# Ledger of designs, part 68: peptides against a protein of PDB entry 2YKT

Target 1, 231 residues: chain A of PDB entry 2YKT
Amino acid sequence: SRSEEMHRLTENVYKTIMEQFNPSLRNFIAMGKNYEKALAGVTYAAKGYFDALVKMGELASESQGSKELGDVLFQMAEVHRQIQNQLEEMLKSFHNELLTQLEQKVELDSRYLSAALKKYQTEQRSKGDALDKCQAELKKLRKKSQGSKNPQKYSDKELQYIDAISNKQGELENYVSDGYKTALTEERRRFCFLVEKQCAVAKNSAAYHSKGKELLAQKLPLWQQACADPS

## One batch from the design tools (peptide)

Design b1_p28_2_s4 (made by RFdiffusion4, then SolubleMPNN; from b1_p28_2, 17 letters changed)
Fold by OpenDDE base, seed 2:
Structure b1_p28_2_s4 (fold): chain B 231 residues (1-231), chain A 28 residues (1-28)
Amino acid sequence: as target 1 above (231 residues)
Amino acid sequence: SSSEEEQIKKTQKELEESLKKVEEKEKL
């Protein structure tokens, strides 16, 4: 029946969230943590490289012929430090605004969805059973009427059962329809949450890239001229 | 089966369209 098909679709939405979306989201979080760790590793390795660059700048500053290049090397290291600070801020946001919040949501969601599905199934079954019972009673009444010498005695009761069946059928269809809408809304809400959190991360990432571009654009022309114009 | 999956998709689309019609009627 239409109601049975819609019921199956509703259950499939919940199952898809529980069996496909949530496991995939857990994997996404795990991959995010790996990415964060790798970027932290890059930051650490870069610090060592630019600390060594500072040492080269110190040597240049101590030289008679390359003193001005010492300042250039120090500026390069300082710009790197500022870029790395922006990266660290982005990583903190990535951790706190995306990963942590998704992790909290996915852990709570299994219990919530299980309860929501169970509630829906219980009520759907209750309405279905009530309908089936009413249909069975009508069938029994019709059998009695066929065997009776006075079939008209049962006409009013037959009409009452027909009306009750119609009402219960309508209630079941409406309930299952609303259940399907609710399930789709629950699915959409989860994707929207992911998109919104990813947008926040993207905004912070854009700030990191913008700051880096600005700093390098400001200084790079000066650094490029340093060797061409010896003091 | 591929045929069952196609039938499910068709039924889902029909139901979604029916739901939209109901929502439009409820707003009116």
Scores: peptide ipSAE 0.000, ipTM 0.245, DockQ to the pose 0.029
Fold by OpenDDE base, seed 4:
Structure b1_p28_2_s4 (fold): chain B 231 residues (1-231), chain A 28 residues (1-28)
Amino acid sequence: as target 1 above (231 residues)
Amino acid sequence: SSSEEEQIKKTQKELEESLKKVEEKEKL
C-alpha cells in the first residue's frame, strides 16, 4: 500500500542517518583529529626550522660583513611567527568549534535517533494493527451476515466498521506522511549543521591564508634585495 | 639512493617525535 511504502521510506531515512551518516561523521571527526595532529606536528617542525634560522641571523649579526643580513633573517623568522600564530588560532577554532561540537553531537545522536525511530515504529504499528483489526472484524461480520437468516441485524455494525476503517486509514496515512517529513528534516538538519561548522572553519582558514599572503608579499621584495645591497 | 632513504627515514622519525610531543601536550 501507499502507506506501507511511505513507512519503509521513513524507516530508511532513519536507518541511513544511523548506519551511514553517523558512522561517516565519526570517521570525519577522526580524520579531522588526525589532520589537526599533523598540522600541530608541522607547527613544531617549522618552529625548529625557524629557530635555526634565527641562530643563523645571530651569527650574521655578529659578523663584520653581514650584519644587515642578520636583520633580514630575523624578519623572516618574525613573519613566520606571526603566520604561525594565525595558524594556531585557526587550529583552536577547528578543534573547539568543529571537532568538539561534532563529537558531542554524534555521540548523543545515536541514542536520540534510536529512540525517535522506535517511537515512530511503535506508533505506526499501533495504528496499523488497529486498522488491520477493524478490517478483520468487518470481514468476519460480513461472513456472519452472509450465513445469517437476518442479515439486516448486522448492517449498523458493518457501517460502523467501514467508517472506522476509513478514519484509521486516513490517520495512518497522515501519520506516516508526517513521519517521513520529520525524518527528512532530521537528516537535512544534520547536513546543515555540518555545512555551517565547516563554513566557520573556512572563515578562520581564510584569515590564516590572508595574513600569510599579506605579510610575505610585504616583506619578500625587501628580502630579495638584501644580498644586492653593499655591506 | 641509500643516503636519500636514510634522510627520509630520519625526517620520518623527526616527524613522529614531533607528533608524540603534541600528543603529550594534549594529555597534560
Scores: peptide ipSAE 0.008, ipTM 0.307, DockQ to the pose 0.013; fails the geometry check
Fold by OpenDDE base, seed 3:
Structure b1_p28_2_s4 (fold): chain B 231 residues (1-231), chain A 28 residues (1-28)
Amino acid sequence: as target 1 above (231 residues)
Amino acid sequence: SSSEEEQIKKTQKELEESLKKVEEKEKL
């Protein structure tokens, strides 16, 4: 029936969230934590490289003929430090605004969805059982009427059962329809939450890239001319 | 190329060493 099909669809939405979405989200969070650690590792490795560049700048500053190039090398290292500071701010946002919040949500979600599905199933079954009971009573009444010498005695009661069946069928269909809409809304809400948190991370990532671009664009022409026009 | 793969492996090893140092710092 239409109600049975819609019931199946509703249960499938809840099952898809619990068995596919939530495990995939946990994996996404785990991969995010790995990515965060890798970026922290890159930051550490880059520090070693630019600390070595600073050492080269110190040697230039101590030289008689290359003193101005020492300042250039120091500026290169300082620009990198500023870029890395911006990366660290992006990573803090990535951790606090995406990973932590998603982890909190996914931990609570299994119990919530299980309870929501159970509530839906219980009420759906209750309405279905009430409908089946009315249908069974109508069938018994019709059998009794067919065997009776006075079938008209049961006419009013038959009409009452027909009306009750129609009403209960409508209530069941509406309940299952609303249940399906609710389930789809729950699924959409979870994807929307992920998208919104990812948007916040994307904004902070854009700030990191913009700062890097601006700092390098400002300084690179000065660095490029440093060897062409010695002091 | 084999040389490129070797360079990737080297870079990966260096990254892993850096990660260990970061993790140690985070525990302090």
Scores: peptide ipSAE 0.011, ipTM 0.303, DockQ to the pose 0.014
Fold by OpenDDE base, seed 1:
Structure b1_p28_2_s4 (fold): chain B 231 residues (1-231), chain A 28 residues (1-28)
Amino acid sequence: as target 1 above (231 residues)
Amino acid sequence: SSSEEEQIKKTQKELEESLKKVEEKEKL
């Protein structure tokens, strides 16, 4: 029946969230933590590189003919430090606003969804059983009426069961339909939350890239002229 | 770290097992 099909679809949505979405989200979080660690490794390695560049700048500053190039090398290292600070802010946001929040939610969600599914199943079954009972009673009543010398005696009861069946069928269909809409809404909410958190990360990443581009665009022409314009 | 790599592998395995269970249920 339509209600049975819709019921199956509803259960499948909950199962998909619990058995596919949530495990995938846990994997996503794990991959995110790995990515964060790799970026931290890059930042550490970059620090070593630019610290070594500062040392070269110190040597230039001690030279007779290359003193001005020492200042250039120091500026390069300083710009890197500023870019690095922006990256660290992005990473902090990535950890605190995305990974931690997703981790907290996914742990709470398993219990919530299990309870929600069980509640839906219990109520759906209750309504289904009540409908089946009314249908069975109507069938029994009709059998009694056929064997009776006075079939008109059962006419009022027959009408009552027909009305009850119609009402219970409508209630079941509505309940299952609403259940399906609710399940889809729960699924959508989870994806929306992920998208929103990822948007926050993207904004922070954009800020990092913009700051880096701005700083380098400002200084690079000056650095490029340093060798052509000896003091 | 080795511990993080192990955790990632564990999570991936759990995901694969969960997906397999879903596929089995869909076939029934």
Scores: peptide ipSAE 0.000, ipTM 0.249, DockQ to the pose 0.027

## One batch from the design tools (peptide)

Design b1_p29_1 (made by RFdiffusion4)
Fold by OpenDDE base, seed 2:
Parts: C-alpha cells; structure tokens; sequence
Structure b1_p29_1 (fold): chain B 231 residues (1-231), chain A 29 residues (1-29)
C-alpha cells in the first residue's frame, strides 16, 4: 500500500543517517584531525627552515659585499612569520569551529535519532493496529449480518465502521507522510550544518590566502631586483 | 585506529622515503 511504502521510505531515511551519514561524519572528523596535525607539523618544520634562512641573512649582513642582501633575507623570513601567524589562526578556527562542534553533535545525534525513529515506529504501529482492528471488526460484522435473518439490524453499525476505517486510514496516511517529510528535513539539516561549517572554514582559509598573497605581492618585486641592484 | 592507518597509508603514498621518515619521526607518538 501507499502508506506501507511511505513507512519503509521513512525508516530508510533514519537508517541511512544512523548507519551511513554518522559513521562517514566520524571518519570525516578523524581525517580532519589528521590534516590539522599534519599542518601543525608543517608549521614546525617551516620554523626550522626560516630560522636557518635568518642565519644566512645574518651572515650576509656581516659580509662586506652583500650587506643589503641580509635585509632581503630578513624580510623574506618576516613575511613567512606573518603568513604562519595567519595559518595558526586558521587552524584554531578549523579545530574549534569545525572539528570540535561536529564531534559534539555526532556523539549526541545517535541517541536523538534512535529516540526519534522509535517514537515514529511506535505511533505508526499504534495507528496501524487500530486500523486493522477496525477492519477486522467490520469483517466480523458483515459475516454476522450475512448469517442473520434480519440483516438490516446491522446496517447502521456497518456504516459507522466504514466511516471509522476511512478516518483512521486518512490519519495513518497523513501521519506517515508527515513522518517522511520530517525525516527528510532531519537529513537535510545535517548536510546543511556540515556545509555551513565548511563555509566558515573556507572564509578563514580565504583570509589566510589573501594575506599571504598581499604580503608576497608587495615584497617579491623588491626581492627579485636585489641581486641586480647592489647598493 | 582504522582512520590512523588510512592517514598513514595516504602519507606514505604522497611522500618520498626521506620525507616519510621525517613524517614518522614527528608523528610516531
């Protein structure tokens, strides 16, 4: 029946969230933590590299013929430091605004969805059982009427059961339909939350990249001319 | 964990032997 099909679809949405979406989201969070750790490692390794660059700048500054190149090397290291500061800010946001919040939500969601599905199933079954009982009573009444010498005695009760069945069928169909819409809304809400959090990360990432581009665009022409224009 | 194993496999594929060794030194703990 239409109601049975809609019921199966509703249960499948909840099962998909619980068995596919939430495990995949946990994996996504784990991969995000690994990515964060790797970026922290890059930051640490980069510090060593640019500290070594500063040492080369010190040597240039101490030389007789390359003093001006010392300032260039120091500027390169300083621009990197500023870019790294922006990266660290982005990483803090990535951790606090994305990973932590997703982790908190996914942990709570399993219990919520289980309860929501159970509530839906209980009420759906209750309405279905009430309908089935009414249909069974009508069938018994009709059988009794056919065996009676006075079938007209049962006509009013038959009409009452027919009306009750029609009403209960309509209520069940509406309940299952609303249940399906609710389940789809719950699924969409979870995807929307992920998208919104990724948008926040993207904004922070854009700020990091913009700052780096600005700093490098300002200084790179000067650095490129340093060897050709000894002062 | 399965996620850590997947991450390690990814980094092993991405990095050469020298860089992978450095990665392991930094993240072995």
Amino acid sequence: as target 1 above (231 residues)
Amino acid sequence: SEEEEAADAFMKELLDDEDYALYQQIFAE
Scores: peptide ipSAE 0.012, ipTM 0.315, DockQ to the pose 0.014
Fold by OpenDDE base, seed 4:
Structure b1_p29_1 (fold): chain B 231 residues (1-231), chain A 29 residues (1-29)
Amino acid sequence: as target 1 above (231 residues)
Amino acid sequence: SEEEEAADAFMKELLDDEDYALYQQIFAE
């Protein structure tokens, strides 16, 4: 029936969220944590590299003929420090705004969805059973009428059952339809949440890249000419 | 009705073309 098909669709939405979306989201979070760890590792390694660059700048500053190049090397290290600060802010956002929030949501979701599905199934079955009962009673009435010498006696009651069946059928269809809309809304809400959190990360990432570009664009011409300038 | 139109618009937004067509078939008058 129409209602049965829509019911199956509704259950499939919940099943898809529980069995596919949520596990995939957990994997996404795990991959995100791995990425975060790798970026933290890059940060640490970069610090060592640029600290060593500072040391080279110190040596230049102590030289008689290359003193001005010391300042250039220090500026290079300082720009890196500023870029690194922006990266750290991006990573904090990545952790706090994306990973943590997604993790919190996915952990709560299993119980919520199970309860929501169970509630829907219980009510759907209740309405279905009530409809089936009414249909069965109509069938019994029709059998009784066929065996009667006065079938007209049962005509009014037959009409009442037909009306009741029609009403119950409509109620069931509406309930299942609303259930399907609700399930789809729940699914969409989860994807929207993911998209919104990823957008926040993207904004912070853009800020990191923008700041880096700005700082390097400002200084790079000066650094490029440093060796051509007389001491 | 306005409510039916709103509901239909909602389903059209959430479903792809195939699923939307199926929805319409199921609840077609």
Scores: peptide ipSAE 0.005, ipTM 0.313, DockQ to the pose 0.036
Fold by OpenDDE base, seed 1:
Structure b1_p29_1 (fold): chain B 231 residues (1-231), chain A 29 residues (1-29)
Amino acid sequence: as target 1 above (231 residues)
Amino acid sequence: SEEEEAADAFMKELLDDEDYALYQQIFAE
């Protein structure tokens, strides 16, 4: 029946969220944590590299013929420090605005979805059982009428059951249809949440890249000229 | 699948043309 088909579709949506989306989201979070760790490692390694660059700048500053190159090396280290600071800010956002929030949502979602599905199933079954009962009563009435010497005696009651069945069928169909829309909305909401959180990360990433590009574009011509234009 | 068809129909009703096109680009196999 239409209601049975729609019911199956509704349950399948919940099943897809619970068995495919949520596990995939957990994996996404795990991969995100790995990526965060790797980027944090890059930041740490970069610190060591640019600290060593500063040391080279100190040596240049102490030299007689390369003193001005000391300042260049210091500027290079400082610009990269600023870029790394922007990366750290991006990572904080990545952690707090994406990973943590997704992790919180996915953890709570199992209970929520189970309760939502159970509620839907309980009400769907209740409406279905009520419909089945009316159909069974109509069948009994028709059987009684067929064996009666006065079938007309049951005609009004038969009409009442037919009307009741029609109404209950309509209510069940509407409920299941609304249930399906609700389930699809729940699925979409989860994807939208992911997209929105990823957008927040993307904005912070864009700021990081923009700042880096700006700083390097400003200083790189100066650094490139430093060896050709001794002071 | 029947589920995908029903979902697509629902999304087509729910979304405007631009958002629906985006939905199809992202989720269409």
Scores: peptide ipSAE 0.012, ipTM 0.360, DockQ to the pose 0.039
Fold by OpenDDE base, seed 3:
Structure b1_p29_1 (fold): chain B 231 residues (1-231), chain A 29 residues (1-29)
Amino acid sequence: as target 1 above (231 residues)
Amino acid sequence: SEEEEAADAFMKELLDDEDYALYQQIFAE
């Protein structure tokens, strides 16, 4: 029946969230944590490289003929420091605004969805059982009426069961329909949450890249000319 | 944890022996 098919679809949405989406989201969080650790490693390695660049700048500053190149090397290291500060801010956002919040949601969601599905199934079954009972009673009444010498005495009761069946069938169909819409909304809400949190990370990443581009574009022409302009 | 094991496996595949040792020192405990 229509209600049975819609019931199956509703249960499948909940199962898809619980068995496909949530496990995949946990894996996504785990991969995100791995990515964060790798970026932290890059940051550490970069610090060592640019600290060594500062040392080269110190040597230039101590020379008689290359003093101005010392300042250039120091500026290169300073620009890197500013870019790295922006990267650290991006990483904090990545951790706090994406990973932590997704982790909190996915852990709470298992219990919530299990309870929501159970509630839906219980109420759906209750309505279905009530409908089946009324249909069974109507069938019994009709058999009794056919065997009676006075069938007219059962006519009012037959009408009552017909009305009850119609009402209960409508209630069941509406409940299952609303249940399906609710389940789809729950699924969409989870994808939207992921997209929104990823957008926040993307904004901070854009700020990091923009700051780096700005700083390098400002200084690079000066650095490129430094060897041609001895002081 | 399963997550820690997955992370270690990932970094072990990505890094050479020297860099992997450094990673373990930085992120140990």
Scores: peptide ipSAE 0.013, ipTM 0.334, DockQ to the pose 0.015

Design b1_p29_1_s1 (made by RFdiffusion4, then SolubleMPNN; from b1_p29_1, 12 letters changed)
Fold by OpenDDE base, seed 1:
Structure b1_p29_1_s1 (fold): chain B 231 residues (1-231), chain A 29 residues (1-29)
Amino acid sequence: as target 1 above (231 residues)
Amino acid sequence: MKEEEESKKFMKELLDEEDLKLYEQIYAK
């Protein structure tokens, strides 16, 4: 029946979230943590590189003929420090606003979805059982009427059961339909949450890239001319 | 917004107070 099919679809939505989405989200979080660790590693490695660049700048500053290049090298290292600070802020946001929240959410969702599915199943079954009972009672009544010398005696009661069945069928269909809409909404909400959190990450990433571009665009012309314009 | 409010209401019915607080924190706008 339509209601049975829609019921299966509803259960499948919850199952898809629990068995596919949530495990995939856990994997996504794990990959995010790995990515965070790698970026932290990049930051650390970059510090070593630019600390070494500062040392080269110190040597230039101590030289007789390359003092101005020392300042250039220091500026290069300082710009990098500022870019790295922006990256660290992005990483903090990535950790606190995305990974931690997703981790908390996915654990909570496991309990929530189990409860939600159970609630839906319980009520769906209750309505289904009530419908089945009325159908069974009508069948019994019809059998009794067929064996009776006065079938007309049961006509009013038969009509009452028919009406009750129609009403209960409608209630079941509506409940299952609403359940399906609710399940789809829950699924969509989870994807929307992920998209929104990724938008926050994208915004922070854009700020990082913008800051880097701005700082480098400001200084690069000066650095490029440093060798051509000795003091 | 309406769907989110309905979801929160439903969560209140299904989850304990601690879980609800966590949910509200995660989905805080």
Scores: peptide ipSAE 0.061, ipTM 0.691, DockQ to the pose 0.299; fails the geometry check
Fold by OpenDDE base, seed 3:
Structure b1_p29_1_s1 (fold): chain B 231 residues (1-231), chain A 29 residues (1-29)
Amino acid sequence: as target 1 above (231 residues)
Amino acid sequence: MKEEEESKKFMKELLDEEDLKLYEQIYAK
């Protein structure tokens, strides 16, 4: 029946969220943590590299012939520090605004969805059973009427059952239809949340890249000329 | 100084135990 098909579709949406979306989201979070770790590793390694660059700058500053290059090397390290600070801000946002929030939600979602599905199934079954009962009673009544010498005696009761069946069928169909819409809304809400959080990540990433580009574009011409223009 | 310490703290929180150990070895004062 149409209601049975819609019921199956509704259950399948909940199943898809619980069995496909949520596990995939957990994997996404895990991959995000790995990515965050790798970026942290870059930050760490870069600190050592640019600290060593500062040391080279100190040596240049102490030299007689390369003193001005010391300042250049220090500027390179300072620009790196500023870029790194921006990266750390991005990472903090990535951690706190995306990963943590997704992790919190996915852990709670299994319980929520299970309860929601169970509630839907219980009510759907209740309505279905009530409909089936009325249909069964109508069938019994019709059998009794066919065997009776006075079938007119049952006509009013037959009409009552027919009306009840029609009403219950309509209620079931509406309930299942609303259930399906609700399930689809739940699914969409989860994707929308992911998209919104990823947009925040994208904004922070853009800020990081913009800051880096700005700082390097400002200083790079100066650094490139430093060897050609001894002071 | 304070900013650098905050950065180090943040980085330590993101690193796993092995990376943290390496970090401590390299940057231990």
Scores: peptide ipSAE 0.013, ipTM 0.267, DockQ to the pose 0.014
Fold by OpenDDE base, seed 4:
Structure b1_p29_1_s1 (fold): chain B 231 residues (1-231), chain A 29 residues (1-29)
Amino acid sequence: as target 1 above (231 residues)
Amino acid sequence: MKEEEESKKFMKELLDEEDLKLYEQIYAK
């Protein structure tokens, strides 16, 4: 029936979220944590490199003929420090605004969806059983009426059962239809949440890249000039 | 907006208080 098909579709949406989306989201979170760890590693390694660059700047500053290049090397290291600070801010946001939130939500969602699906199934079955019972009673009444010398005495009861069946059928259909719409909305909401969180990450990432671009674009001509025009 | 309201309405009809709390924790709007 239409209601049975819609019921199957509804269950399939919940199952898809639980069995496909949520496991994939857990994997996404795990990959995100790995990515974060790698970027943190880059930051640490970069610190060592630019600390060594500072040491080269110190040596230049102590030299008789290359003192001005010491300042250039220090500026290079400082620009790097500022870029790395921006990266660290991005990583904090990435961790706190994306990974942590997704991790918490996916765990809660597993429990929620299990309960939601179970309750939906229970209520759907309850409505179905009530409909079936009413249909069975109508069938019994009709059999009794057909065997009676006075079938007209059952006419009012028959009409009552017909009306009850119609109402219960409509209620079941509406419940299942609304259930399907709700399930689809729940699925969409989860994807939208992911998209929104990724947009936040993208904004923070853009800020990091822009800061780096701006700082380097500003300073690079100066650094090049220092090499071309020794004092 | 409309879909969200419809979803919440349906969930309130379907779920008990414990499950509703979980729903709200996930999608607190």
Scores: peptide ipSAE 0.100, ipTM 0.704, DockQ to the pose 0.804
Fold by OpenDDE base, seed 2:
Structure b1_p29_1_s1 (fold): chain B 231 residues (1-231), chain A 29 residues (1-29)
Amino acid sequence: as target 1 above (231 residues)
Amino acid sequence: MKEEEESKKFMKELLDEEDLKLYEQIYAK
């Protein structure tokens, strides 16, 4: 029946979220944690490199003929520090605004969805059983009427069961239809949440890249000229 | 100083125990 088909579709949406989306989201979170760890490692390694560059700048500053190059090397290290600060801000956003929030949701979602699906199934079954009961009673009534010397005695009751069946069928169809819309909304909400959180990460990523480009574009010409213009 | 401390705290949250030991060795100076 149409209601049975729509019921299967509704259950399939919940199953898709629980069996496909949520496991994939857990994997996404795991991959995100690996990614943030790698970026943290880059930040750490870069600090060591540019700290060593500062030491080279100190040596240049102590020289008689290369003092100005010391300032250049210090500026290079400082620009790097500013770029790394922007990277850390991006990582904080990535961790706090995306990964943590997704992790919290995915852990709670399994229980929520199981309960929601069970509630839907229970109520759907209850309405279905009530319909089946009315249909069975109508069938019994018709058999009794056929064997009766006074079939007209059962006519009013037959009409009542027909009306009850029609109403219960309509209620079941509406309930399943609403259930399907609700399930689709739940699915969409999860994707929208992911998109919104990823947008926040993208904004911070853009800020990091923009800041780095700006700082380097401003300073690089000066650094390039430093060796051509000896003191 | 505050920014550096916040950075260190943040890095400690992202690094595993082995990486954290290395981090502490470098920044303990």
Scores: peptide ipSAE 0.012, ipTM 0.275, DockQ to the pose 0.015; fails the geometry check

